Peptides against a protein of PDB entry 7MKK. Designs and how they scored, part 29

Target 1, 71 residues: chain A of PDB entry 7MKK
Amino acid sequence: SMKEKVKAKLVEIRKFVPFIRRVRIDFQDTLSKVQGHRLDALVNLLDREDVSMSSLNKIEVIIDKLRTRFN

## One batch from the design tools (peptide; made by RFdiffusion4, then SolubleMPNN)

Design b2_p15_6_s3 (from b2_p15_6 with E11M E12K)
Fold by OpenDDE base, seed 3:
Structure b2_p15_6_s3 (fold): chain B 71 residues (1-71), chain A 15 residues (1-15)
Amino acid sequence: as target 1 above (71 residues)
Amino acid sequence: SELDELLEELMKEIE
């Protein structure tokens, strides 16, 4: 079911929360204030249970871009 | 939604 797929995707995406937090801290001086706030918001979003598959797919793309740009 | 706007802006900024 879609519900089970969303649950599985959320579990996988949450594995990258420590990475996102590290980017936020390590590059705080490089990031603009708004960029920092958006990364904080992204982490907070991943604590939620009501995230759609569409949103999770976008978050996965964002994480891939962060990995490319910030190691 | 606020979430959609957040994700859209993040995707643009880190391209």
Scores: peptide ipSAE 0.364, ipTM 0.851, DockQ to the pose 0.174
Fold by OpenDDE base, seed 1:
Structure b2_p15_6_s3 (fold): chain B 71 residues (1-71), chain A 15 residues (1-15)
Amino acid sequence: as target 1 above (71 residues)
Amino acid sequence: SELDELLEELMKEIE
């Protein structure tokens, strides 16, 4: 079901939370205050259970861009 | 940046 697919995708995306936290801290002096807040908000979002597949796919793209820019 | 734009769009979506 779509519900099970969403749950599985969320589990996979959550594996990148430590990476997002590392980017937030390691590049804190490079990021603007608002950029840091956006990353904090992204981490908080991933603690939720009511995230759509559409949002999870967008988050995956964001994580890919973070990986490209910040390794 | 493109990253900032994507983050902004995401935050708007869940707002």
Scores: peptide ipSAE 0.262, ipTM 0.808, DockQ to the pose 0.942
Fold by OpenDDE base, seed 5:
Structure b2_p15_6_s3 (fold): chain B 71 residues (1-71), chain A 15 residues (1-15)
Amino acid sequence: as target 1 above (71 residues)
Amino acid sequence: SELDELLEELMKEIE
């Protein structure tokens, strides 16, 4: 079901929360204040259970871009 | 939505 797929996707995406947190901290001086705040918001978002598959797919793209830019 | 706006801006800025 879509619900099960969402949960599975969320579990996979959440594996990158520590990475996002580290980017936020390690590159705090490089990131603008708004960028830092957005990363914080992203981490907080991933604590939620009501995230759509569409949003999760976008978040995956964002994480991939973060990995490319910040190792 | 606020979430969509957040994701949109992040996608723009880290591209």
Scores: peptide ipSAE 0.375, ipTM 0.855, DockQ to the pose 0.175
Fold by OpenDDE base, seed 2:
Structure b2_p15_6_s3 (fold): chain B 71 residues (1-71), chain A 15 residues (1-15)
Amino acid sequence: as target 1 above (71 residues)
Amino acid sequence: SELDELLEELMKEIE
């Protein structure tokens, strides 16, 4: 079911929360203020349980881009 | 940047 797929995707994406937090802190001096706030918001979003599959797919792309740029 | 654009789009969805 879609519900089960969402839960599974969320579990996998949450594995990258520590990475996102590290990017936010380690590169704070090279990030704009607004970029920092957006990363904080992203981490907070992943702490929720009501995220859609559409959003999770976008977040996966965002994480890939973060990995390319920062590690 | 493309990253900034994606983050902005995401934030619009959750806010």
Scores: peptide ipSAE 0.256, ipTM 0.805, DockQ to the pose 0.973

Design b2_p15_6_s4 (from b2_p15_6 with E8D E11M)
Fold by OpenDDE base, seed 1:
Structure b2_p15_6_s4 (fold): chain B 71 residues (1-71), chain A 15 residues (1-15)
Amino acid sequence: as target 1 above (71 residues)
Amino acid sequence: SELDELLDELMEEIE
């Protein structure tokens, strides 16, 4: 079901929370205050269970971009 | 949604 797919995607994306936290801290001097706050918000968002597949797909793209730019 | 707007803004900034 779509619900099960969402749960599975969320589990996979949550594996990158430590990476997002590291980017937020390691590049804090490069990031603007707004960018830092948005990354904090992203981490907090991944604690929620009510996230749509479309949002999770966007988060996956964001993580890929972060990996490209920040390793 | 506010979440989607946040995600869109992040995508633009790290692009």
Scores: peptide ipSAE 0.482, ipTM 0.885, DockQ to the pose 0.175; fails the geometry check
Fold by OpenDDE base, seed 4:
Structure b2_p15_6_s4 (fold): chain B 71 residues (1-71), chain A 15 residues (1-15)
Amino acid sequence: as target 1 above (71 residues)
Amino acid sequence: SELDELLDELMEEIE
């Protein structure tokens, strides 16, 4: 089911939470306050269970961009 | 949604 697919995707995306946290801290001086806040919000979002597949796909793209820019 | 807006903003900002 889509619900199970979402759960599986969420598990995979959550593997990048430590990376996102590191970016947030390691580049705090480079990031704007707004950017930092958004990254914090992203991490918090990934603790939720009520996230759509569409949102998870967007998060995956964001993570890819972060990886490209911040290693 | 608020969440989608946040994600869209992040996508544009990190791009």
Scores: peptide ipSAE 0.482, ipTM 0.886, DockQ to the pose 0.175; fails the geometry check
Fold by OpenDDE base, seed 3:
Structure b2_p15_6_s4 (fold): chain B 71 residues (1-71), chain A 15 residues (1-15)
Amino acid sequence: as target 1 above (71 residues)
Amino acid sequence: SELDELLDELMEEIE
């Protein structure tokens, strides 16, 4: 079911929370304040259970972009 | 939604 797929995707995406936190801290001086706040918000979002598959797919793309640029 | 707007903005800025 879609519900089960969302749950599985969320589990996989949450594995990258430590990475996102490190990017936020390690590059704090080069990030704008707005960018920093958005990364903080992203981490907070991943603590939620009510996230759609569409949102999770976007988050996956964002993580890939962060990996390319920052690590 | 608020979440979707945040994600769209992040995708644009990190791109």
Scores: peptide ipSAE 0.478, ipTM 0.884, DockQ to the pose 0.174
Fold by OpenDDE base, seed 2:
Structure b2_p15_6_s4 (fold): chain B 71 residues (1-71), chain A 15 residues (1-15)
Amino acid sequence: as target 1 above (71 residues)
Amino acid sequence: SELDELLDELMEEIE
């Protein structure tokens, strides 16, 4: 079911929270102020249980972009 | 949604 797929996807995406936090801190001087704030917000959002599959797919793309640019 | 707007902005800024 879509519900089960969302739960599984959320678990997989949450595995990248430590990476997002490290990018936020290690590259704080490279990131703009607004980028840093948005990354903080992203981490906080991943603590929620009501994220859609569409949003999770976007977050996955964002993580790929972070990996390409920062590590 | 507010979340989608945040994600769209992040995608643009990180590019």
Scores: peptide ipSAE 0.483, ipTM 0.885, DockQ to the pose 0.175

Design b2_p15_7_s1 (from b2_p15_7 with E11M E12K)
Fold by OpenDDE base, seed 2:
Structure b2_p15_7_s1 (fold): chain B 71 residues (1-71), chain A 15 residues (1-15)
Amino acid sequence: as target 1 above (71 residues)
Amino acid sequence: SELDELLEELMKEIE
């Protein structure tokens, strides 16, 4: 079911929360203020349980881009 | 940047 797929995707994406937090802190001096706030918001979003599959797919792309740029 | 654009789009969805 879609519900089960969402839960599974969320579990996998949450594995990258520590990475996102590290990017936010380690590169704070090279990030704009607004970029920092957006990363904080992203981490907070992943702490929720009501995220859609559409959003999770976008977040996966965002994480890939973060990995390319920062590690 | 493309990253900034994606983050902005995401934030619009959750806010």
Scores: peptide ipSAE 0.256, ipTM 0.805, DockQ to the pose 0.974
Fold by OpenDDE base, seed 5:
Structure b2_p15_7_s1 (fold): chain B 71 residues (1-71), chain A 15 residues (1-15)
Amino acid sequence: as target 1 above (71 residues)
Amino acid sequence: SELDELLEELMKEIE
């Protein structure tokens, strides 16, 4: 079901929360204040259970871009 | 939505 797929996707995406947190901290001086705040918001978002598959797919793209830019 | 706006801006800025 879509619900099960969402949960599975969320579990996979959440594996990158520590990475996002580290980017936020390690590159705090490089990131603008708004960028830092957005990363914080992203981490907080991933604590939620009501995230759509569409949003999760976008978040995956964002994480991939973060990995490319910040190792 | 606020979430969509957040994701949109992040996608723009880290591209």
Scores: peptide ipSAE 0.375, ipTM 0.855, DockQ to the pose 0.175
Fold by OpenDDE base, seed 1:
Structure b2_p15_7_s1 (fold): chain B 71 residues (1-71), chain A 15 residues (1-15)
Amino acid sequence: as target 1 above (71 residues)
Amino acid sequence: SELDELLEELMKEIE
């Protein structure tokens, strides 16, 4: 079901939370205050259970861009 | 940046 697919995708995306936290801290002096807040908000979002597949796919793209820019 | 734009769009979506 779509519900099970969403749950599985969320589990996979959550594996990148430590990476997002590392980017937030390691590049804190490079990021603007608002950029840091956006990353904090992204981490908080991933603690939720009511995230759509559409949002999870967008988050995956964001994580890919973070990986490209910040390794 | 493109990253900032994507983050902004995401935050708007869940707002």
Scores: peptide ipSAE 0.262, ipTM 0.808, DockQ to the pose 0.944
Fold by OpenDDE base, seed 3:
Structure b2_p15_7_s1 (fold): chain B 71 residues (1-71), chain A 15 residues (1-15)
Amino acid sequence: as target 1 above (71 residues)
Amino acid sequence: SELDELLEELMKEIE
């Protein structure tokens, strides 16, 4: 079911929360204030249970871009 | 939604 797929995707995406937090801290001086706030918001979003598959797919793309740009 | 706007802006900024 879609519900089970969303649950599985959320579990996988949450594995990258420590990475996102590290980017936020390590590059705080490089990031603009708004960029920092958006990364904080992204982490907070991943604590939620009501995230759609569409949103999770976008978050996965964002994480891939962060990995490319910030190691 | 606020979430959609957040994700859209993040995707643009880190391209």
Scores: peptide ipSAE 0.364, ipTM 0.851, DockQ to the pose 0.174

Design b2_p15_7_s2 (from b2_p15_7 with E8D E11M)
Fold by OpenDDE base, seed 3:
Structure b2_p15_7_s2 (fold): chain B 71 residues (1-71), chain A 15 residues (1-15)
Amino acid sequence: as target 1 above (71 residues)
Amino acid sequence: SELDELLDELMEEIE
């Protein structure tokens, strides 16, 4: 079911929370304040259970972009 | 939604 797929995707995406936190801290001086706040918000979002598959797919793309640029 | 707007903005800025 879609519900089960969302749950599985969320589990996989949450594995990258430590990475996102490190990017936020390690590059704090080069990030704008707005960018920093958005990364903080992203981490907070991943603590939620009510996230759609569409949102999770976007988050996956964002993580890939962060990996390319920052690590 | 608020979440979707945040994600769209992040995708644009990190791109």
Scores: peptide ipSAE 0.478, ipTM 0.884, DockQ to the pose 0.174
Fold by OpenDDE base, seed 2:
Structure b2_p15_7_s2 (fold): chain B 71 residues (1-71), chain A 15 residues (1-15)
Amino acid sequence: as target 1 above (71 residues)
Amino acid sequence: SELDELLDELMEEIE
């Protein structure tokens, strides 16, 4: 079911929270102020249980972009 | 949604 797929996807995406936090801190001087704030917000959002599959797919793309640019 | 707007902005800024 879509519900089960969302739960599984959320678990997989949450595995990248430590990476997002490290990018936020290690590259704080490279990131703009607004980028840093948005990354903080992203981490906080991943603590929620009501994220859609569409949003999770976007977050996955964002993580790929972070990996390409920062590590 | 507010979340989608945040994600769209992040995608643009990180590019």
Scores: peptide ipSAE 0.483, ipTM 0.885, DockQ to the pose 0.175
Fold by OpenDDE base, seed 4:
Structure b2_p15_7_s2 (fold): chain B 71 residues (1-71), chain A 15 residues (1-15)
Amino acid sequence: as target 1 above (71 residues)
Amino acid sequence: SELDELLDELMEEIE
């Protein structure tokens, strides 16, 4: 089911939470306050269970961009 | 949604 697919995707995306946290801290001086806040919000979002597949796909793209820019 | 807006903003900002 889509619900199970979402759960599986969420598990995979959550593997990048430590990376996102590191970016947030390691580049705090480079990031704007707004950017930092958004990254914090992203991490918090990934603790939720009520996230759509569409949102998870967007998060995956964001993570890819972060990886490209911040290693 | 608020969440989608946040994600869209992040996508544009990190791009």
Scores: peptide ipSAE 0.482, ipTM 0.886, DockQ to the pose 0.175; fails the geometry check
Fold by OpenDDE base, seed 1:
Structure b2_p15_7_s2 (fold): chain B 71 residues (1-71), chain A 15 residues (1-15)
Amino acid sequence: as target 1 above (71 residues)
Amino acid sequence: SELDELLDELMEEIE
């Protein structure tokens, strides 16, 4: 079901929370205050269970971009 | 949604 797919995607994306936290801290001097706050918000968002597949797909793209730019 | 707007803004900034 779509619900099960969402749960599975969320589990996979949550594996990158430590990476997002590291980017937020390691590049804090490069990031603007707004960018830092948005990354904090992203981490907090991944604690929620009510996230749509479309949002999770966007988060996956964001993580890929972060990996490209920040390793 | 506010979440989607946040995600869109992040995508633009790290692009």
Scores: peptide ipSAE 0.482, ipTM 0.885, DockQ to the pose 0.175; fails the geometry check

Design b2_p15_7_s3 (from b2_p15_7 with E8D E11M E12K)
Fold by OpenDDE base, seed 5:
Structure b2_p15_7_s3 (fold): chain B 71 residues (1-71), chain A 15 residues (1-15)
Amino acid sequence: as target 1 above (71 residues)
Amino acid sequence: SELDELLDELMKEIE
């Protein structure tokens, strides 16, 4: 079911939370304040369970971009 | 939604 797929994807995406936190901290001086705040918000959002598949797909793209730019 | 707006902005800026 879609619900199960969402949960599975959320589990996978959450594996990158430590990475996002590290980017936020390690590159704090490089990131704009707005970007930093958005990363903080992103981490907080990943604690939620009411995230859509669409949003999770976007988050995955964002993580890929972060990996490309910061790792 | 607010979440979508956040994500869209992140995608745009980190690109």
Scores: peptide ipSAE 0.510, ipTM 0.893, DockQ to the pose 0.176
Fold by OpenDDE base, seed 4:
Structure b2_p15_7_s3 (fold): chain B 71 residues (1-71), chain A 15 residues (1-15)
Amino acid sequence: as target 1 above (71 residues)
Amino acid sequence: SELDELLDELMKEIE
């Protein structure tokens, strides 16, 4: 089911939470306050269970961009 | 939604 697919995707994306946290802290001086806040919000979002597949796909793209820019 | 807006803004900023 789509619900199970979402759960599986969420598990995979959550593996990048430590990376996102590292980016947030390591580049705090480079990031704007707004950017930092948004990264914090992203981490918090990934603790939720009520996230759509569409949102998870966007998050995956964001993570890919972060990886490209911040290693 | 607020969440979608957050994600969209992040995508723009990190791009």
Scores: peptide ipSAE 0.510, ipTM 0.893, DockQ to the pose 0.175; fails the geometry check
Fold by OpenDDE base, seed 3:
Structure b2_p15_7_s3 (fold): chain B 71 residues (1-71), chain A 15 residues (1-15)
Amino acid sequence: as target 1 above (71 residues)
Amino acid sequence: SELDELLDELMKEIE
């Protein structure tokens, strides 16, 4: 079911929360304030249970971009 | 939604 797929995707995406936190801290001086706030918000979002598959797919793309640019 | 707007802006800025 879609519900089960969302749960599975969320589990996988949550594995990258430590990485996102490190990017936020390690590059704080080069990020704009708004960018830093958005990364904080992203981490907070991943603590939620009511996230759509569409949002999770976007988050996956964002993580891939962060990996390319920041490590 | 606010979440969708946040994600869309992040995607644009990190490109």
Scores: peptide ipSAE 0.504, ipTM 0.891, DockQ to the pose 0.174
Fold by OpenDDE base, seed 2:
Structure b2_p15_7_s3 (fold): chain B 71 residues (1-71), chain A 15 residues (1-15)
Amino acid sequence: as target 1 above (71 residues)
Amino acid sequence: SELDELLDELMKEIE
């Protein structure tokens, strides 16, 4: 079911929270103020249980972009 | 949604 797929995807995406936090801190001087704030917001959002599959797919793309740019 | 708007802006800024 879509519900089960969302739960599984959320678990997988949450594995990258430590990476997002490290990017936020390690590259704080490279990131703009607004970029840093948005990364903080992203981490906080991943603590929620009501994220859609569409949003999770976007977050996955964002993580890929972060990996390409920062590590 | 506010979440989607945040994600869209993040995608633009990280590119």
Scores: peptide ipSAE 0.510, ipTM 0.892, DockQ to the pose 0.175

Design b2_p15_7_s4 (from b2_p15_7 with E8D E11M E15K)
Fold by OpenDDE base, seed 3:
Structure b2_p15_7_s4 (fold): chain B 71 residues (1-71), chain A 15 residues (1-15)
Amino acid sequence: as target 1 above (71 residues)
Amino acid sequence: SELDELLDELMEEIK
């Protein structure tokens, strides 16, 4: 079911929360304040249970971009 | 939604 797929995707995406937190801290001086706040918001979002598959797919793309740019 | 707007902005800016 879609519900089960969302749960599975969320589990996988949450594995990258430590990475996102490290990017936010390690590159704080090169990020704009707005970008930093958005990364904080992203981490907070991943603590939620009511996230759509569409949103999770976007988050996956964002994580890939962060990996390319920030290690 | 506010979440979707946040994600769209991040996708555009972080590249």
Scores: peptide ipSAE 0.484, ipTM 0.887, DockQ to the pose 0.174
Fold by OpenDDE base, seed 4:
Structure b2_p15_7_s4 (fold): chain B 71 residues (1-71), chain A 15 residues (1-15)
Amino acid sequence: as target 1 above (71 residues)
Amino acid sequence: SELDELLDELMEEIK
């Protein structure tokens, strides 16, 4: 089911939470205050269970962009 | 939603 697919994808995306946290801290001076806040919000968002597949797909793109920019 | 807006903003800013 879509619900199970969402759960599975959420598990995979959550593996990047430590990376996002590191980017947030290690590049705090490079990031704007707004960007930093948004990364914090993103981490908190990933603790939720009520996230759509559409949102998870966007998060995946964001993580890819972070990986490209911040290793 | 607020969440979608957050994600859209991040997608645009982080490049």
Scores: peptide ipSAE 0.496, ipTM 0.890, DockQ to the pose 0.174; fails the geometry check
Fold by OpenDDE base, seed 1:
Structure b2_p15_7_s4 (fold): chain B 71 residues (1-71), chain A 15 residues (1-15)
Amino acid sequence: as target 1 above (71 residues)
Amino acid sequence: SELDELLDELMEEIK
């Protein structure tokens, strides 16, 4: 079901929470205050269970972009 | 939604 797919995607994306936290801290001097706050919000968002597949797909793209830019 | 707006903004800013 779509619900099960969402749960599975969320589990996979949550594996990158430590990476996002590291980017937020390690590159704090490069990031603007707004960008830093948005990354904090992203981490907090991943604690929620009510996230749509479309949002999770966007988060996956964002993580890929972070990986490309910050390793 | 506010979440989608946040994500869209992040996608534009992180290149």
Scores: peptide ipSAE 0.496, ipTM 0.890, DockQ to the pose 0.174
Fold by OpenDDE base, seed 5:
Structure b2_p15_7_s4 (fold): chain B 71 residues (1-71), chain A 15 residues (1-15)
Amino acid sequence: as target 1 above (71 residues)
Amino acid sequence: SELDELLDELMEEIK
């Protein structure tokens, strides 16, 4: 079901929370304040369980971009 | 939604 797929994807995406936190901290001086705040918000959002598949797909793209830029 | 707006902004800015 879509619900199960969402949960599975959320589990996978959450594996990158430590990475996002590290980017936020390690590159604090590189990121704009706005970008930093957005990353903080992103981390907080990943604690939620009411995230859509669409949002999770976007988050995956964002993580890929972060990996490309910062790792 | 606010979440979608946040994500869209991040997708645009983080390159």
Scores: peptide ipSAE 0.491, ipTM 0.888, DockQ to the pose 0.175

Design b2_p15_8_s1 (from b2_p15_8, 5 letters changed)
Fold by OpenDDE base, seed 3:
Structure b2_p15_8_s1 (fold): chain B 71 residues (1-71), chain A 15 residues (1-15)
Amino acid sequence: as target 1 above (71 residues)
Amino acid sequence: SEDEELLELLDEALS
């Protein structure tokens, strides 16, 4: 079911939470204050259960861009 | 939604 697919995707995306947290801290001096806050909000979003597949797919793209810019 | 707005802003900033 789609519900099961969303749950599985969320589990996979959550594996990148430690990476996002590290980006937030290690590159704090190169991030704007607003971007730092948005990264914090992204981490908080991934702690929730009510995240859509559309959002999860967008988060995957964001993580890829973070990996490109911040190793 | 608020979630989509957040994600859009992050995506745009990282482009």
Scores: peptide ipSAE 0.731, ipTM 0.938, DockQ to the pose 0.161
Fold by OpenDDE base, seed 1:
Structure b2_p15_8_s1 (fold): chain B 71 residues (1-71), chain A 15 residues (1-15)
Amino acid sequence: as target 1 above (71 residues)
Amino acid sequence: SEDEELLELLDEALS
């Protein structure tokens, strides 16, 4: 079902939460205040259960871009 | 939505 697919993808995406937190902290001096807050909001979003598949797909792209730029 | 707005802003910033 779509619900199970969303749940499975959320589990996979959450594996990158430590990485996102590390980016937020390690590059705090190079991030603007607003960009830092947005990364915090991204982590908070991934702590929720009501995240859509569309959002998860977009988050995956964002994580890929973070990995390319920061690690 | 609020989530979509956040994600769009992050994606644009990282493009």
Scores: peptide ipSAE 0.728, ipTM 0.937, DockQ to the pose 0.161
Fold by OpenDDE base, seed 2:
Formats: sequence, C-alpha cells, structure tokens
Structure b2_p15_8_s1 (fold): chain B 71 residues (1-71), chain A 15 residues (1-15)
Amino acid sequence: as target 1 above (71 residues)
Amino acid sequence: SEDEELLELLDEALS
C-alpha cells in the first residue's frame, strides 16, 4: 500500500539524519544562518510521522545535492 | 504548505 511505501521510504531517508546533522555542524562557517536554520528544520521534519511521499522524494534530492557539495 | 516551502528553498539554494 501507499502507506507502507511511505513508511519504508521514511526509514531509508532517516538513515541520512546523522549526515545532515554533521553538515550543519562541520560546515557551519560555509552555511549562512538561514541555511543552517533550514537544515535544522529538515532534521525536525524527519522526526515526524506525517511526512508525505512527495516531501520524502524532494528530501532525497536535497540529500543528493548535500552529498555532492559536502562530500 | 510550510514543509513544501522549506524543501523548495533548500533545493533552490543547493542548485
């Protein structure tokens, strides 16, 4: 079901939460204050249970871009 | 939604 797919996707995306937290800290001087706050908000979003598949797909793209820029 | 706005802004900033 779609609900099961969302749960599975959320589990996979959450594996990158430690990476997002490390980007926020290790590259704090490179990030603007606003971008740092948005990364904090992204982590908080992934702690919720009501994230849509659309949002999860967008988050996956964002994580790929973070990996490209911040290794 | 606020979630969608956040994600769009992050995506734009990283493009």
Scores: peptide ipSAE 0.730, ipTM 0.938, DockQ to the pose 0.161
Fold by OpenDDE base, seed 4:
Structure b2_p15_8_s1 (fold): chain B 71 residues (1-71), chain A 15 residues (1-15)
Amino acid sequence: as target 1 above (71 residues)
Amino acid sequence: SEDEELLELLDEALS
């Protein structure tokens, strides 16, 4: 089911939460306050259970961009 | 939604 697929995707995306947290801290001085806040919000979002597949796909793109820029 | 707005802003900032 789509619900099961969403849960599976969420589990996979959550594996990158430590990376996102690390980016937030390691590059705090180069991030604007608003971008830092948004990264915090992203981490908080991934702690929730009510995230859509659309959102998860967008988060995957964001993570890829973070990896390109910061690691 | 708030989630969509957040993600859009992050994506735009990283583009």
Scores: peptide ipSAE 0.731, ipTM 0.938, DockQ to the pose 0.161

Design b2_p15_8_s2 (from b2_p15_8, 5 letters changed)
Fold by OpenDDE base, seed 2:
Formats: structure tokens, C-alpha cells, sequence
Structure b2_p15_8_s2 (fold): chain B 71 residues (1-71), chain A 15 residues (1-15)
């Protein structure tokens, strides 16, 4: 079901939460204050249970871009 | 939504 797919996707995306937190800290001087706050908000979003598949797909793209820029 | 706006802004900033 779609609900099961969302749960599975959320589990996979959450594996990158430690990476997002490390980007926030290790590259704090490179990030603007506003971008740092948005990364904090992204982590908080992934702690919720009501994230849509659309949002999860967009987050996956964002994580790919973070990996490209911050290794 | 706030989620959509957040994700849009992050995506744009990283493009």
C-alpha cells in the first residue's frame, strides 16, 4: 500500500539524519545562519510521522545535493 | 504548506 511505501521511504531517508546534522555542524562557517536553521528544520521534519511521499522524494534530492557539496 | 516552502528553499539554495 501507499502507506507502507511511505513508511519504508521514511526509514531509508532517516538513515541520512546523522549526515545532515554533521553538515550543519562541520560546515557551520560555510552555511549562512538561515541555511543552518533550515537544515535544523529538515531534521525536525524527519522526526515526524506525518511526512508525505512527495516531501520524502524532495528530501532525497536535497540529500543528494548536500552529498555533492559537502562530500 | 510550511514543509513545501522549506523544501523549495533548500532545493533552490543547493542548486
Amino acid sequence: as target 1 above (71 residues)
Amino acid sequence: SEDEELLKLLDEALS
Scores: peptide ipSAE 0.743, ipTM 0.939, DockQ to the pose 0.161
Fold by OpenDDE base, seed 1:
Structure b2_p15_8_s2 (fold): chain B 71 residues (1-71), chain A 15 residues (1-15)
Amino acid sequence: as target 1 above (71 residues)
Amino acid sequence: SEDEELLKLLDEALS
């Protein structure tokens, strides 16, 4: 079901939360407060259970871009 | 939505 697919994808995406937290520090310290706050919001979003598949797909793209730039 | 706006802004910043 779509619900199960969303749950499975959320579990996979959450594996990157520690990485996002590390990137957040870089944004906060070297880029801007605004981007740091947005990354905090991203982590908080991933702590929720009501995240759509559309959002998770977009988050995956964002994580890929973060990995390219920061590791 | 709020989520969509956040993700849009992050994506644009990283493009």
Scores: peptide ipSAE 0.740, ipTM 0.938, DockQ to the pose 0.162
Fold by OpenDDE base, seed 5:
Structure b2_p15_8_s2 (fold): chain B 71 residues (1-71), chain A 15 residues (1-15)
Amino acid sequence: as target 1 above (71 residues)
Amino acid sequence: SEDEELLKLLDEALS
């Protein structure tokens, strides 16, 4: 079901939460203070259960871009 | 939505 697919995707995306937290400071310094706060909000978003598949797909793209820049 | 706005702005910043 779509519900189970969302749950599985969320589990996979959450594996990157520690990485997102680690790059938060550099993200804030290299882009802007407001973008740093948005990265914090991204971490908070991933703590929730009510995240759509469309959001999770967009988050995956964002994580890929973060990895390219900060890994 | 608030989530969509957040993700849009993050994606734009990283592009």
Scores: peptide ipSAE 0.741, ipTM 0.938, DockQ to the pose 0.161
Fold by OpenDDE base, seed 3:
Structure b2_p15_8_s2 (fold): chain B 71 residues (1-71), chain A 15 residues (1-15)
Amino acid sequence: as target 1 above (71 residues)
Amino acid sequence: SEDEELLKLLDEALS
């Protein structure tokens, strides 16, 4: 079911939470204050259960861009 | 939604 697919995707995306947290801290001096807050909000979003597949797919793209810029 | 707006802003900033 789609519900099961969303749950599985969320589990996979959550594996990158430690990476996002590290980006937030390690590159804090190069991030704007607003971007830092948005990264915090992204981590908080991934702690929730009510995240759509559309959002999860967009988060995956964001993580890829973070990996490109911040190793 | 608020989630979609957040994600849009992050994506645009990282482009």
Scores: peptide ipSAE 0.743, ipTM 0.939, DockQ to the pose 0.161

